Peptides against a protein of PDB entry 5T59. Designs and how they scored, part 9

Target 1, 112 residues: chain A of PDB entry 5T59
Amino acid sequence: TTPTMQSTSLLTEHLGYPPISLVDDIINAVNEIMYKCTNAMEKYLMQRNIIGKKDFSDEIKIGTAKLESLLENSVDKNFDKLELYVLRNILSIPSDLLEENRFRLLHHEKLV
Target 2, 90 residues: chain B of PDB entry 5T59
Amino acid sequence: EHIRFQRLVQVCNKALEESIRKLQSWEKIHECFPNYGQTREGIENLTVCQQQVIKLWSNLSRVEFDAIFHERSIEEKLNQLDDLINKARS

## One batch from the design tools (peptide; aimed at target 1 K81)

Design b1_p11_2 (made by RFdiffusion4)
Pose (drawn by RFdiffusion4):
Structure b1_p11_2 (pose): chain A 112 residues (1-112), chain B 90 residues (1-90), chain P 11 residues (1-11)
Amino acid sequence: as target 1 above (112 residues)
Amino acid sequence: as target 2 above (90 residues)
Amino acid sequence: EEFEEEWEELD
C-alpha cells in the first residue's frame, strides 16, 4: 500500500513515534558502523604499511577511501529501498480500515 | 499469523547482506590495493581485514538493530498490528 | 520468492 496521512497520523499514535523515526534510527546506525569499520581497517593497515623496505602509505589511504565511498553508495542505495519497502509493506494500512474507521479499533485499543 | 515483524528482520538483514557484498569479493578488494596485494604479507593482511570487517559489520549491526527494535517495541507494535487487522477483517 | 520480486521492483 502507498502511505497516506491518516496512516502516518494513526501509526504515529499507535507507535508513539512517526513511522520514519524507526527508519532514521536504522540508517543513522548503519552509517556509523560503516565508518567505524573503514576507520578500523585503515589503522590496521597503516601500522602495516611497510612491507619489506617499501612504504605503501599512499596506496592504503587511497584504497581505504576508495572502498569507503563504494559503501556510501551501496548503503545509501540499499537502505533507501528499505525506507521504501518498510513504509509501503510493514508500517502499512489496507483499505478495509481507512474506508470504514480504523479510529474505532485504535481508540478501542487504548481503552478497554 | 504474526508475520510483519519477521519481515522487518528479513528486510533489515536483506539490506545489510547487499550492502557488504562487494567487500566479500577478493577481486575488488585487491583492485583497491594492487601493489600492496602483490606482496605475500600484503595478501595476508588484506585477508585479515575483509574477514574481520565483515564479522564486525555483521556483529555491530546485529546488536544495534536488536537494540533499536527493543527501545521502540517494534516487535510488539507490529504483532499488535498484525492480530488487530485480523480482528477487523473478521 | 515474493519478497525477492517485491524487492527487485524497487530497482

Design b1_p11_2_s1 (made by RFdiffusion4, then SolubleMPNN; from b1_p11_2, 4 letters changed)
Fold by OpenDDE base, seed 2:
Structure b1_p11_2_s1 (fold): chain B 112 residues (1-112), chain C 90 residues (1-90), chain A 11 residues (1-11)
Amino acid sequence: as target 1 above (112 residues)
Amino acid sequence: as target 2 above (90 residues)
Amino acid sequence: SEFEKEWKSLD
């Protein structure tokens, strides 16, 4: 299930930042890495675009674009899953602790 | 006792591994370069390229994710969260 | 593994 506002607030207080911020950092990083990888691939092949008398530049550009698209789709899928997993199973507070008395305990620990 | 951070590392690794899986397929790569891959030199270039990209993916992700984890102090925070939960249940 | 089950459940 989706995290509650209460859990988000408590976790934000504990972490010093909203839980989603960590996920955002991870996703932003992998996106940057993804394009660095595809760019590197294109550059490498474009430096080797001539074989014999044939120029494969167009094929290389199209091919690398296809691979980029493939990677984009996979990254989107898997890191959407990651986001869901992290927010549900890692950066979460068990429901049994989302009670008044338990909230006090968490707040008390912060203040100590 | 402390389980959340190891889960974070685990899920990050899983997402990274699954994301790069298709690029690890030679068939997928070759299909994108049908004529280029029919040449000896082309095959050699694609082979090296594939290996280099996979290594780059792995190395960059390791460095960047570790940096994020450090900057966010996430291991410490998750351990503390585990401790709080365990304490509350005691 | 338990994690694999959890991961697959997110499909």
Scores: peptide ipSAE 0.684, ipTM 0.952, DockQ to the pose 0.855
OpenDDE base, seeds 1, 3, 4, 5: peptide ipSAE 0.684, 0.683, 0.681, 0.681; ipTM 0.952, 0.952, 0.952, 0.952

Design b1_p11_2_s2 (made by RFdiffusion4, then SolubleMPNN; from b1_p11_2, 5 letters changed)
Fold by OpenDDE base, seed 5:
Structure b1_p11_2_s2 (fold): chain B 112 residues (1-112), chain C 90 residues (1-90), chain A 11 residues (1-11)
Amino acid sequence: as target 1 above (112 residues)
Amino acid sequence: as target 2 above (90 residues)
Amino acid sequence: DELDKEWESLD
C-alpha cells in the first residue's frame, strides 16, 4: 500500500527529506552504474573486435546493446520491488503511532 | 532492537543480486555473440569481460550506496526511528 | 529467510 500523507510528513520531518528521496538516490545510482558497466563492456570488446582477419565490430555493438536491454529490464523490475519494500517495511510508521498522542511524541523528541 | 537499517542493506543487496543474475549466465552472454563466441579468442575475451563487469557492478554499487547512506545519515535516522517506535510501545 | 519470503510476495 502507498504511504499515508501523515506518515510521509512525519518521516520527512524526522529524516530532513522525503522518504522517496532516498529511494530516488538509490535508483539513480544503480542506473548510472548499469550504464558504466555496459559501456565498459562495449569498449573492452571493441578493442578486441578483430580476430584473425574478421572484424566483429557490428556483432559486438548489437550484442552489447542486447545485454544492456536485458540488464535494464532486470534493474527496473528489481528496484521497483525495492522501492515498494523500503516504503512499506523500512521507511514506514506503524499504525499505532499514527495517532495524535504518538504524533506528539515524535514532535516532542525533535524539539528536545 | 535496531532492525530497519539492516533490512535496508539486505534489500539493497537482494535487488543488486537479482539484477545481475542474468549477466552471470554464460549462455546468455554467448547467445549475444554467436559468431564471436565461436572463436577461441572470442570466448576468452567474453569470459574476461563477463567477470570484469560483474566485479565492476559489485564494487561500484558498494561505494555508491555507502555514500548515499552516509549523505542521508540513514543508519542514524533509522535507529532513531526504531527507538521511537520501541519507546512508544513500552 | 524472512526477506526472501517478503520479496517474493511483492510480485
Scores: peptide ipSAE 0.478, ipTM 0.948, DockQ to the pose 0.828
OpenDDE base, seeds 1, 2, 3, 4: peptide ipSAE 0.474, 0.473, 0.472, 0.477; ipTM 0.948, 0.947, 0.947, 0.948

Design b1_p11_2_s3 (made by RFdiffusion4, then SolubleMPNN; from b1_p11_2, 5 letters changed)
Fold by OpenDDE base, seed 1:
Structure b1_p11_2_s3 (fold): chain B 112 residues (1-112), chain C 90 residues (1-90), chain A 11 residues (1-11)
Amino acid sequence: as target 1 above (112 residues)
Amino acid sequence: as target 2 above (90 residues)
Amino acid sequence: DDFDKEWESLD
């Protein structure tokens, strides 16, 4: 179930930021890390591109590109799942507390 | 009592683990370097590279995610959310 | 476990 506008508003008030902002931070971070990893891989191997009399630079570039693509796809898939899980199961308010009476109670507890 | 932050850590770890899973496969790595991996030195280099990348992935993610959690005060906020919900239900 | 089941059920 997709979060409601009401729950988003309440959580934003509680957190001091929209729930999606946390997810965005996480996703941005992992993407940065991902490219740091693939870059490190390419550089490491490119420094070792000559074996005997053969230059494997082209193969290394192609191979690292393939691995990068593989990692990108996996990151996209799994962190999309993460986003759904976080927003549905962690940064969520039970429906019974979204009723008018419970809604006010939650606000009251926050303010006192 | 407090469960949401633990779940956050758990799901982050799961996503990270699943994302790097294919790079943990030697076969998958070797497939990308079929001729390079036919050499002794190539195999050695790929082995070290694989290990280093996985470690880098783990270390960087730990540091960066902890920083995010701190900056967003998410443990405190999630604990408070748990408390508020539990109190409202009492 | 329960979490794994939840995770696998996503998308």
Scores: peptide ipSAE 0.577, ipTM 0.949, DockQ to the pose 0.715
OpenDDE base, seeds 2, 3, 4, 5: peptide ipSAE 0.569, 0.569, 0.575, 0.570; ipTM 0.949, 0.949, 0.949, 0.949

Design b1_p11_2_s4 (made by RFdiffusion4, then SolubleMPNN; from b1_p11_2, 3 letters changed)
Fold by OpenDDE base, seed 3:
Structure b1_p11_2_s4 (fold): chain B 112 residues (1-112), chain C 90 residues (1-90), chain A 11 residues (1-11)
Amino acid sequence: as target 1 above (112 residues)
Amino acid sequence: as target 2 above (90 residues)
Amino acid sequence: DEEEEEWESLD
């Protein structure tokens, strides 16, 4: 079920912000966290890049980049699903309450 | 009665858990460092690194998401939404 | 697909 303009308006009034703003915050946060994690991983390993007589710096850089890509793909996939779920099932108004009379009741209840 | 905020928390946790799942695989980690991981020290370093990054992921997400939820007053708002909907149906 | 259905099952 796709959110309607009417639902969005009602929820915006209720929340004090558009529903999508919450999702945006979440997605922005996880993206920031993701890169912090991969950066930390690279730095940790780069501090331990020499084992014996061999320097593994190049392998570490390539390897961490691969893991970053793997994580990016997974984050994108899962949080796209999250966005859809939140907007459809959490930040939503049941269709039966979007009818004229019930809509007015909900709006009235909020304002009084 | 109040279900929406619980669902929000659940779906956030699910997305986070599913996103990090592949990094929880030792095989996936090792594949990215084929020669480094052939050394004893390399294996040890990768093991610690894997554990640390997963913990960092968990800790940062908890802190940041809780902050978002607080700033948006989302628990209160979702509870109110549940109440409004239930009242409208009564 | 199956994973998506699992998401919806949270209802």
Scores: peptide ipSAE 0.129, ipTM 0.940, DockQ to the pose 0.211
OpenDDE base, seeds 1, 2, 4, 5: peptide ipSAE 0.124, 0.115, 0.120, 0.113; ipTM 0.940, 0.940, 0.940, 0.940

Design b1_p11_3 (made by RFdiffusion4)
Pose (drawn by RFdiffusion4):
Parts: sequence; structure tokens; C-alpha cells
Structure b1_p11_3 (pose): chain A 112 residues (1-112), chain B 90 residues (1-90), chain P 11 residues (1-11)
Amino acid sequence: as target 1 above (112 residues)
Amino acid sequence: as target 2 above (90 residues)
Amino acid sequence: SPEFEPIEPPP
């Protein structure tokens, strides 16, 4: 199902937060991890940048950054699909409820 | 009957697995460090990275998301939503 | 080869 304003309004009330807020927490979280990993990997190699008698510091900075940007694309790509797959299939509304008052059951839930 | 939350777990894991796949390939890893990877110690060091980074990636994301799912009670809100649409269709 | 460790749903 395609998202609607009633679903956003109703689900915001049921959840106590807009449906997108959960998606923000995920995307924001994975990004922090992505950089935490790359930064951890660069330092592991920079203290191992000299093998034998040669210094590979330049190659490491380029390599670690060349990897980081590839995840920035792949993560942005795969988590936007998540942003879509969730708002359409998980935090979702059928027609049975907005055609004939979903308001009854949510109001009914908060009370009885 | 409770089916929507398990989906949320499936879609999150699915996004993460695809997010890291290019780093599981030793080839693309060596492409980023071609000269460095042509040394024995370089090969050993790069192996320690991709295997540890992947483990770190899996672990950090597993812990946070489980935490996010807790702070927002999404398992319950969705279980309440799954069993609620059924009561409506009935 | 390295493997991804998936999140498991709670019982």
C-alpha cells in the first residue's frame, strides 16, 4: 500500500512518533557505524603502513577513503529501499480500515 | 499471525547484508591496495581487516537495532497492529 | 570467507 496522510496521522498516534522517525534512527545509526568501521580500519593499517622498508601511507589513505565512499553509495542505496519498503509494507494501511473508520479501533484501543 | 515485525527484522538484515557485500570480496579489497597487497604482510593485514570489519559491522548494527526496536517498542506496536487488522477484517 | 551475523527476532 501507498502511504497516505491518514496512515501517517493514525500511525503517528498509535506509535507515539511518526513512522519516519524509526527510519531516521536506523539510517542515522548505520551511518555512524559505517564511519566507525572505516576509521578503525585506517588506523589499523597506518600503524602498519611500513612493511619492510617502504612506506605505504599514501596508498592506505587513498584505499581507506576509496572504500568509505563505496559504502556511502551502497548504504544510501540499500537503506532508501528500506525507507520505502517499510513505509509501504510494514507501517502500512489496507483499504478495509480507512474506507470504514480505522478511527473506531484506535480510539477503542486507547480506552477499553 | 504475528508477521509484520519479523519482516522488519528481515528487511533490516537484508539491507545490511547488501550494504557490506562488496567488502566480502577479496578482489575489490585488493584493488584498493594493489601495491600494499602485493606484500606478504600486507596480505595478512588486509585479511585481518575485512574479517574484523565485517564482524564489527554485524555486531554494532545488531546491538543498536535491537536497542532501537526496544526504545520504540516496535515489536509490540506491530504485533498490536497485526492482530488488530485481523479483528477488523473479522 | 567471512559471514554476516544477522539480527534474530526475540522469542

Design b1_p11_3_s1 (made by RFdiffusion4, then SolubleMPNN; from b1_p11_3 with E5I I7L)
Fold by OpenDDE base, seed 1:
Structure b1_p11_3_s1 (fold): chain B 112 residues (1-112), chain C 90 residues (1-90), chain A 11 residues (1-11)
Amino acid sequence: as target 1 above (112 residues)
Amino acid sequence: as target 2 above (90 residues)
Amino acid sequence: SPEFIPLEPPP
């Protein structure tokens, strides 16, 4: 199920930041890593683009672009799943803690 | 008793592993370079490239994710969350 | 964050 606004607010207070911010950091990081990986591959192969008398530069550029696309699609798919799992199952508050008496427990612990 | 941070690490590792799986396939790599991969030198270059990019992926992910977890104090916060939940259920 | 490092040739 989707987290409630109440849950989000309580978690934001507890974390010091909205739960989505953690996910955003993770996703931004993996996207950056993805680019670095594909760029490194392209550079490595482009430095080795000539074999014998044939120049494979065009094939290398196309091939690395294809790999980047494959990786990008996989990253998007898997980290969308990650986002859902983290927000629903890790950064979540059980319904019993959302009751008035239990709700104050989070505030009480913060103040103590 | 503390379970949420462990689960976070596990799900991150799973996402990273599943994301790089296609690059771990030699067949997928070779398919992207059909003519280049028909040469001995090309195969050697692609082999090294594949191995190193996978390592780079793993190393960068470890460093970056650890930095995020530290900056967000997520282990401590998740442990505290576990404690609060357990306390509420007692 | 770590800086980009190009892939190295095989040893």
Scores: peptide ipSAE 0.070, ipTM 0.930, DockQ to the pose 0.038
OpenDDE base, seeds 2, 3, 4, 5: peptide ipSAE 0.065, 0.069, 0.067, 0.024; ipTM 0.930, 0.930, 0.930, 0.917

Design b1_p11_3_s2 (made by RFdiffusion4, then SolubleMPNN; from b1_p11_3, 3 letters changed)
Fold by OpenDDE base, seed 4:
Structure b1_p11_3_s2 (fold): chain B 112 residues (1-112), chain C 90 residues (1-90), chain A 11 residues (1-11)
Amino acid sequence: as target 1 above (112 residues)
Amino acid sequence: as target 2 above (90 residues)
Amino acid sequence: MPEFIPLEPPP
């Protein structure tokens, strides 16, 4: 189920930030980590680009680019799922709590 | 009683594990370096590279995600949310 | 935040 505007507002008040901000932090972090990993891999192999009389620099560059693409696709797929799950199931308010009385309870608890 | 933060950690770990799966495949690695991987030394380098990058992935993600969770106070906030929900249902 | 860590050579 898609989160409602009401639940988003309540959660924002509770968290001190919009729920999506947490997801953004996570996604930004994994993207940064991803490129650090692929960059490190490329550098490591480029330091070892010559074997015997052959220079494999071009192949290494192409190969690491391919691996980066594979990792990007996987990250995108899995963290899109993560985003949906977090927003729908973790950072969510059950429908029964969105009723007037329970809504007030949540608001009251914040103010106390 | 508190379940949401645990679920957050679990789904994050799952996403990280699934994301790195292709790099864990030697076949996928080797396919990207068809000629380099035909040499003994190349195979050795690729093997070490594969192991190292997976470790780097794991270590960086652990540190960064823990930092995010701390900065956002998400464990406390999710525990409070669980408590509020449970209280409302009691 | 952790800095970039180069891959280590084989032991």
Scores: peptide ipSAE 0.070, ipTM 0.926, DockQ to the pose 0.039
OpenDDE base, seeds 1, 2, 3, 5: peptide ipSAE 0.058, 0.058, 0.069, 0.022; ipTM 0.927, 0.927, 0.926, 0.917; seed 5 fails the geometry check

Design b1_p11_3_s3 (made by RFdiffusion4, then SolubleMPNN; from b1_p11_3, 4 letters changed)
Fold by OpenDDE base, seed 5:
Structure b1_p11_3_s3 (fold): chain B 112 residues (1-112), chain C 90 residues (1-90), chain A 11 residues (1-11)
Amino acid sequence: as target 1 above (112 residues)
Amino acid sequence: as target 2 above (90 residues)
Amino acid sequence: SPVFIPLQPPP
């Protein structure tokens, strides 16, 4: 089920930040890590670009770019699934608690 | 009792593991460097590169995700959420 | 920028 505005508001109040902010942090982090990994790989291989009398610089650049693309696609796919799961199943409020009586209880617990 | 934070950690780990799966394939690595990988030194360099990138991926993700969870106090907040839900249902 | 360090000595 898709999160409601009411659920988002309640969770924002509870967390001190919107639920999506946590997901954004996670996704931003993995993207940063991804490019650090591919950059390190390219640099490592470029420092070892000459074997014998042959220069493999062009092949290394193309190859690392292909690996970067491969990793990007995988990250996008898997963390899109993660985002959906987290927002729907972890950072969520059951529908029965969104009823008037239970809604009041949540506010009461926060204010007391 | 408390289940949400555990689930968060689990799905994060799963996403990280699935994301790096393609780079764990030697065949895919070698395919990107068809001539470089025909040399002894090239194979050695690619082997080290593959191992190190997987290690770097794991280490960086652990450090960064733990930092996020701490900064957002997410374990505490999710435990509290579990408690509130359980209390409301009792 | 991170750089790789070999885990083992070269063969």
Scores: peptide ipSAE 0.122, ipTM 0.930, DockQ to the pose 0.036
OpenDDE base, seeds 1, 2, 3, 4: peptide ipSAE 0.090, 0.084, 0.075, 0.086; ipTM 0.931, 0.930, 0.930, 0.931

Design b1_p11_3_s4 (made by RFdiffusion4, then SolubleMPNN; from b1_p11_3, 4 letters changed)
Fold by OpenDDE base, seed 3:
Structure b1_p11_3_s4 (fold): chain B 112 residues (1-112), chain C 90 residues (1-90), chain A 11 residues (1-11)
Amino acid sequence: as target 1 above (112 residues)
Amino acid sequence: as target 2 above (90 residues)
Amino acid sequence: MPEFIPLKPPP
C-alpha cells in the first residue's frame, strides 16, 4: 500500500529523518556514479582515438553518448522501482501497527 | 527475525545489476562503435573499456552505498523496526 | 575523476 502521512511521521521519528531522504541519497549516488563511469569510458577511448592513420574521435564521442543514454534509461527505470519498493515494503509500518491501540507502541518503546 | 535490511541490500543490488546489464552486452557496446570496432586495436580497447567500466560501476556503488547505509544507520534502524513489529504481533 | 588503469600486457 501507499505510505500514509501517519506512517511517514512515525518512521521519521524512528529514523531521525524522513524515509524519502534515504532514497534520495541512493538515487543521487547512483546518478553520480553513472556519470563518472561514462566520463571514464570516454576519456579512456579518447586516449586511444587514433588507430593507424584514422581518427575515431567523433565516433567515440557519439558512441559514448549513446551508451550514456542507455545507462540513464536503465537507471531511471530500475531505481524508480527501487524507490517504490523501499518506501512501500521496507520503510513501512504494517496496518496493524497503525491502528489506534497499537499506534502508541512506537512512542511507548522510545520512552521506555 | 530481521529481514528488512537484507531486503534493502537485495533490492539495491538488483537495481544496480539490472542497470548495468546493457553495458555487459558486447553486441550493444560494439554497435555503438561500428567502425572503431572493425579494427583489431579497436576491439581490444573496447574489450578493456567494457571490463573496466563494469568494475568501476561495481566498486563505486559498493563504496557509496555502504557509506550511505552507515551514515543513516539504516541496518540498526531497520532491525529495530523489525523488532518493534514482531513485538507488536506477539 | 576516476580513470581506467590499462591492463598489464600478457607476458
Scores: peptide ipSAE 0.083, ipTM 0.925, DockQ to the pose 0.035
OpenDDE base, seeds 1, 2, 4, 5: peptide ipSAE 0.062, 0.062, 0.060, 0.057; ipTM 0.928, 0.928, 0.928, 0.928

Design b1_p11_4 (made by RFdiffusion4)
Pose (drawn by RFdiffusion4):
Structure b1_p11_4 (pose): chain A 112 residues (1-112), chain B 90 residues (1-90), chain P 11 residues (1-11)
Amino acid sequence: as target 1 above (112 residues)
Amino acid sequence: as target 2 above (90 residues)
Amino acid sequence: EEIEEFFEEEE
């Protein structure tokens, strides 16, 4: 289903937070991990940048950064689909409920 | 009957697996370090990275998301939502 | 399977 304002309004009430807030926590979380990994990988190699008698510091900075940017694209790509797949299929509303009052059951839930 | 939360786990895991796939390929890893990878020790060091970075990627994301799913009680809110739409359709 | 198909369509 396509998201609507009633679903956003109702799901915000049921969840206690807007449906997008969960998606923010995920995207924000994975980005932090992405950089934590690349930074950890660069330092592992920089203290191993000299093999034999040659210094590969330049190649490592370029390689670690050249990898980081490829995840920035792939992650932004794959988690936007998630941002979409979730708001359409998981935090989702059918027609059975907004055509004939979903408000009854949510109000009914909070009380009885 | 509780089907929506398991989906949330499936879609998160799906997104992560696809997010890291290019790093599972030794080829693209060596492309970023062509000269460094032509040394024995370089090959050994790069192997230690991709295998550890993937493990770190999997573990950090696994722990946080399980935590985020807890702080927002999403498994329950969705289980309440799944079994609630059924009561409505009935 | 539905998730996989969705992602494949988006590709």

Design b1_p11_4_s1 (made by RFdiffusion4, then SolubleMPNN; from b1_p11_4, 4 letters changed)
Fold by OpenDDE base, seed 2:
Structure b1_p11_4_s1 (fold): chain B 112 residues (1-112), chain C 90 residues (1-90), chain A 11 residues (1-11)
Amino acid sequence: as target 1 above (112 residues)
Amino acid sequence: as target 2 above (90 residues)
Amino acid sequence: DDIDEFFEELE
């Protein structure tokens, strides 16, 4: 299930930042890496665009763009799954601890 | 005992592996370069390119994700969270 | 593996 406001607040206090911030960092990083990879691929092939008397520059540009799109779709899909898993199962507080007495315990530990 | 950070690493690896899976397919790559890939040199170039991109993907992700984990102190924080939960259940 | 199962479930 979706994290509650209470759990988010407690985790934010514990982490020093909202849980989503970690996910954002990860997603931003992979996006940057993704474009670095596709750019590198394009650059590599464009340096080798002429074979014999044929210039394959246009095909290379189109082909790399297609691969970029393919990778973008895959990254979006899989890191959306990652986000969901992280927020639900890793950066989460079990429901049995989201009670008044348990909240006090968590706050107490932080303040100690 | 401590499980959350391990799971974080695992899910990151899973997402990275699944994301690059299609680029690991020679067929997918070749389909994007139908004429270029009909030449000997083209095939050679695509082969090297594929390998290099996969390596770059792996290396960059490792470095960047480790940096994020360090900057966010996430291992320590998740271990503490595990401890708090275990303590509360004791 | 719960992670693998999770990813498969959402496919």
Scores: peptide ipSAE 0.626, ipTM 0.950, DockQ to the pose 0.973
OpenDDE base, seeds 1, 3, 4, 5: peptide ipSAE 0.624, 0.624, 0.626, 0.623; ipTM 0.950, 0.950, 0.950, 0.950

Design b1_p11_4_s2 (made by RFdiffusion4, then SolubleMPNN; from b1_p11_4, 5 letters changed)
Fold by OpenDDE base, seed 1:
Structure b1_p11_4_s2 (fold): chain B 112 residues (1-112), chain C 90 residues (1-90), chain A 11 residues (1-11)
Amino acid sequence: as target 1 above (112 residues)
Amino acid sequence: as target 2 above (90 residues)
Amino acid sequence: DDIDEFFEELD
């Protein structure tokens, strides 16, 4: 199930930051890593663009762009799944603890 | 007893593994360089490139994700969350 | 496991 406002508030208090902030950090990091990888690939091949008498620079640029696109799409898809899983199953509070009495207990335990 | 942080690590690994899967396919890589990959040197270069990129992906993600987890104190916080939930259910 | 199943379900 989708996180409630109440659970988000409780988790924010517990974590010291909103749960989504962790996911954002992860996604931002993987995107940065992704482009570092594709950049490295392009540069490596462009340093080796001439084989014999043929210059493959154009093919390399097109090919690396295609791979980058494929990687982008895969990253987007899989880390969207990650986001859903993390927010629903990891950074979550069971519904039984969102009841009034349990809510108070959670706060009490935190403050004690 | 403590399960949430382990799951966080696992789901991160899953997402990373699934994301890089296509780059692990030699066929996919070769298709992007059809003429370059028909040369001996081209095949050698693509092979090395593939290996290096996959290693770079793995190494960078490990370092960066560990840094995030540390900065966010997420292992400690998730362990505490597990404990709080278990205690509340007792 | 549940993570694998989760990812497969969303395909």
Scores: peptide ipSAE 0.653, ipTM 0.951, DockQ to the pose 0.976
OpenDDE base, seeds 2, 3, 4, 5: peptide ipSAE 0.652, 0.649, 0.652, 0.650; ipTM 0.950, 0.950, 0.950, 0.950

Design b1_p11_4_s3 (made by RFdiffusion4, then SolubleMPNN; from b1_p11_4, 6 letters changed)
Fold by OpenDDE base, seed 2:
Structure b1_p11_4_s3 (fold): chain B 112 residues (1-112), chain C 90 residues (1-90), chain A 11 residues (1-11)
Amino acid sequence: as target 1 above (112 residues)
Amino acid sequence: as target 2 above (90 residues)
Amino acid sequence: DDIDKFYEELE
């Protein structure tokens, strides 16, 4: 089940913005949060990069980069699923309401 | 009755939880710092760092997502959508 | 839970 042009238009009218805009906001936010988290981790460890006489700066940089990549992949995967779920099951209009008479009802309620 | 907003919150939580799940693995963290993690201090630092990052992830996501939901008035809009659908089916 | 099932299905 994929959103139709009709459903998108109706939802845009109802929401005041396209449904995808909400998803975009969520995804943009989590991406920002993701990099804040990885940056914080790197900075924390880099402040503790020397143990004894050994400098672990290079290992820390590489390690945090690996974790960042891991998190990026997971975020991409799981929020792609989120996008699909939201657009299909939350920001959606049931097919039985995508009829002419039902459309009028929705428009009527919007105008009232 | 009203179900869509609840589902939105739930799916957001699911996505966030699944996204951070691998970082909750100590083994996965340690693998990225094989030599650093062989030291006592390194282990301690990694442990604290892991916990702090997870907390930061949770706190920031809560604040930012709530802000988005508010700015988009999504709870109200989804409740209205539920009502419209229910009304149309009555 | 339909959300859990949804995520599992797509894995």
Scores: peptide ipSAE 0.644, ipTM 0.951, DockQ to the pose 0.974
OpenDDE base, seeds 1, 3, 4, 5: peptide ipSAE 0.643, 0.642, 0.641, 0.642; ipTM 0.951, 0.951, 0.951, 0.951

Design b1_p11_4_s4 (made by RFdiffusion4, then SolubleMPNN; from b1_p11_4, 5 letters changed)
Fold by OpenDDE base, seed 2:
Structure b1_p11_4_s4 (fold): chain B 112 residues (1-112), chain C 90 residues (1-90), chain A 11 residues (1-11)
Amino acid sequence: as target 1 above (112 residues)
Amino acid sequence: as target 2 above (90 residues)
Amino acid sequence: DEIDQFFKELE
């Protein structure tokens, strides 16, 4: 089940914005949060980079970069799933309502 | 009755939880810092760091997602959508 | 639940 042009138009009218805009907001937010988290981790560890006489700065930078990549991959994967679910099952109009008479009902309610 | 907004919250939580799951693995964290994690202080620092990052992830996501939902009036809109659908099927 | 199943099926 894929969103149709009709459903997108109806939902856009109902929401006041295209359905994808909500998903975009969510994804943009999580991406920002993701980098804030990884940055915080790097900063925290870099403030504690010297143990004894050994400087672990290089290892910390590499390690945090690896974790960032890991998180990026996971975020991409899971929020792609989220996008699909939201657009298919939440921001969607059932097929039985995508008929002429049902469209009129939705438009009528919007205009009232 | 109203189900769509609940599902939105649930799927957001699911995506957030699954995304951070690997960072909750101590083994995965330690693997990224093989020498640093061989020191007592390093282990302590990594432990605290891991916990703090997870908390930051949770707190920031809660605040930001709630803000998005509010700005988009999504609960109201989804409830209205549910009502429209139910009305059309009655 | 439904969402868990959805995520699992897409893996």
Scores: peptide ipSAE 0.690, ipTM 0.952, DockQ to the pose 0.909
OpenDDE base, seeds 1, 3, 4, 5: peptide ipSAE 0.688, 0.687, 0.689, 0.688; ipTM 0.952, 0.952, 0.952, 0.952

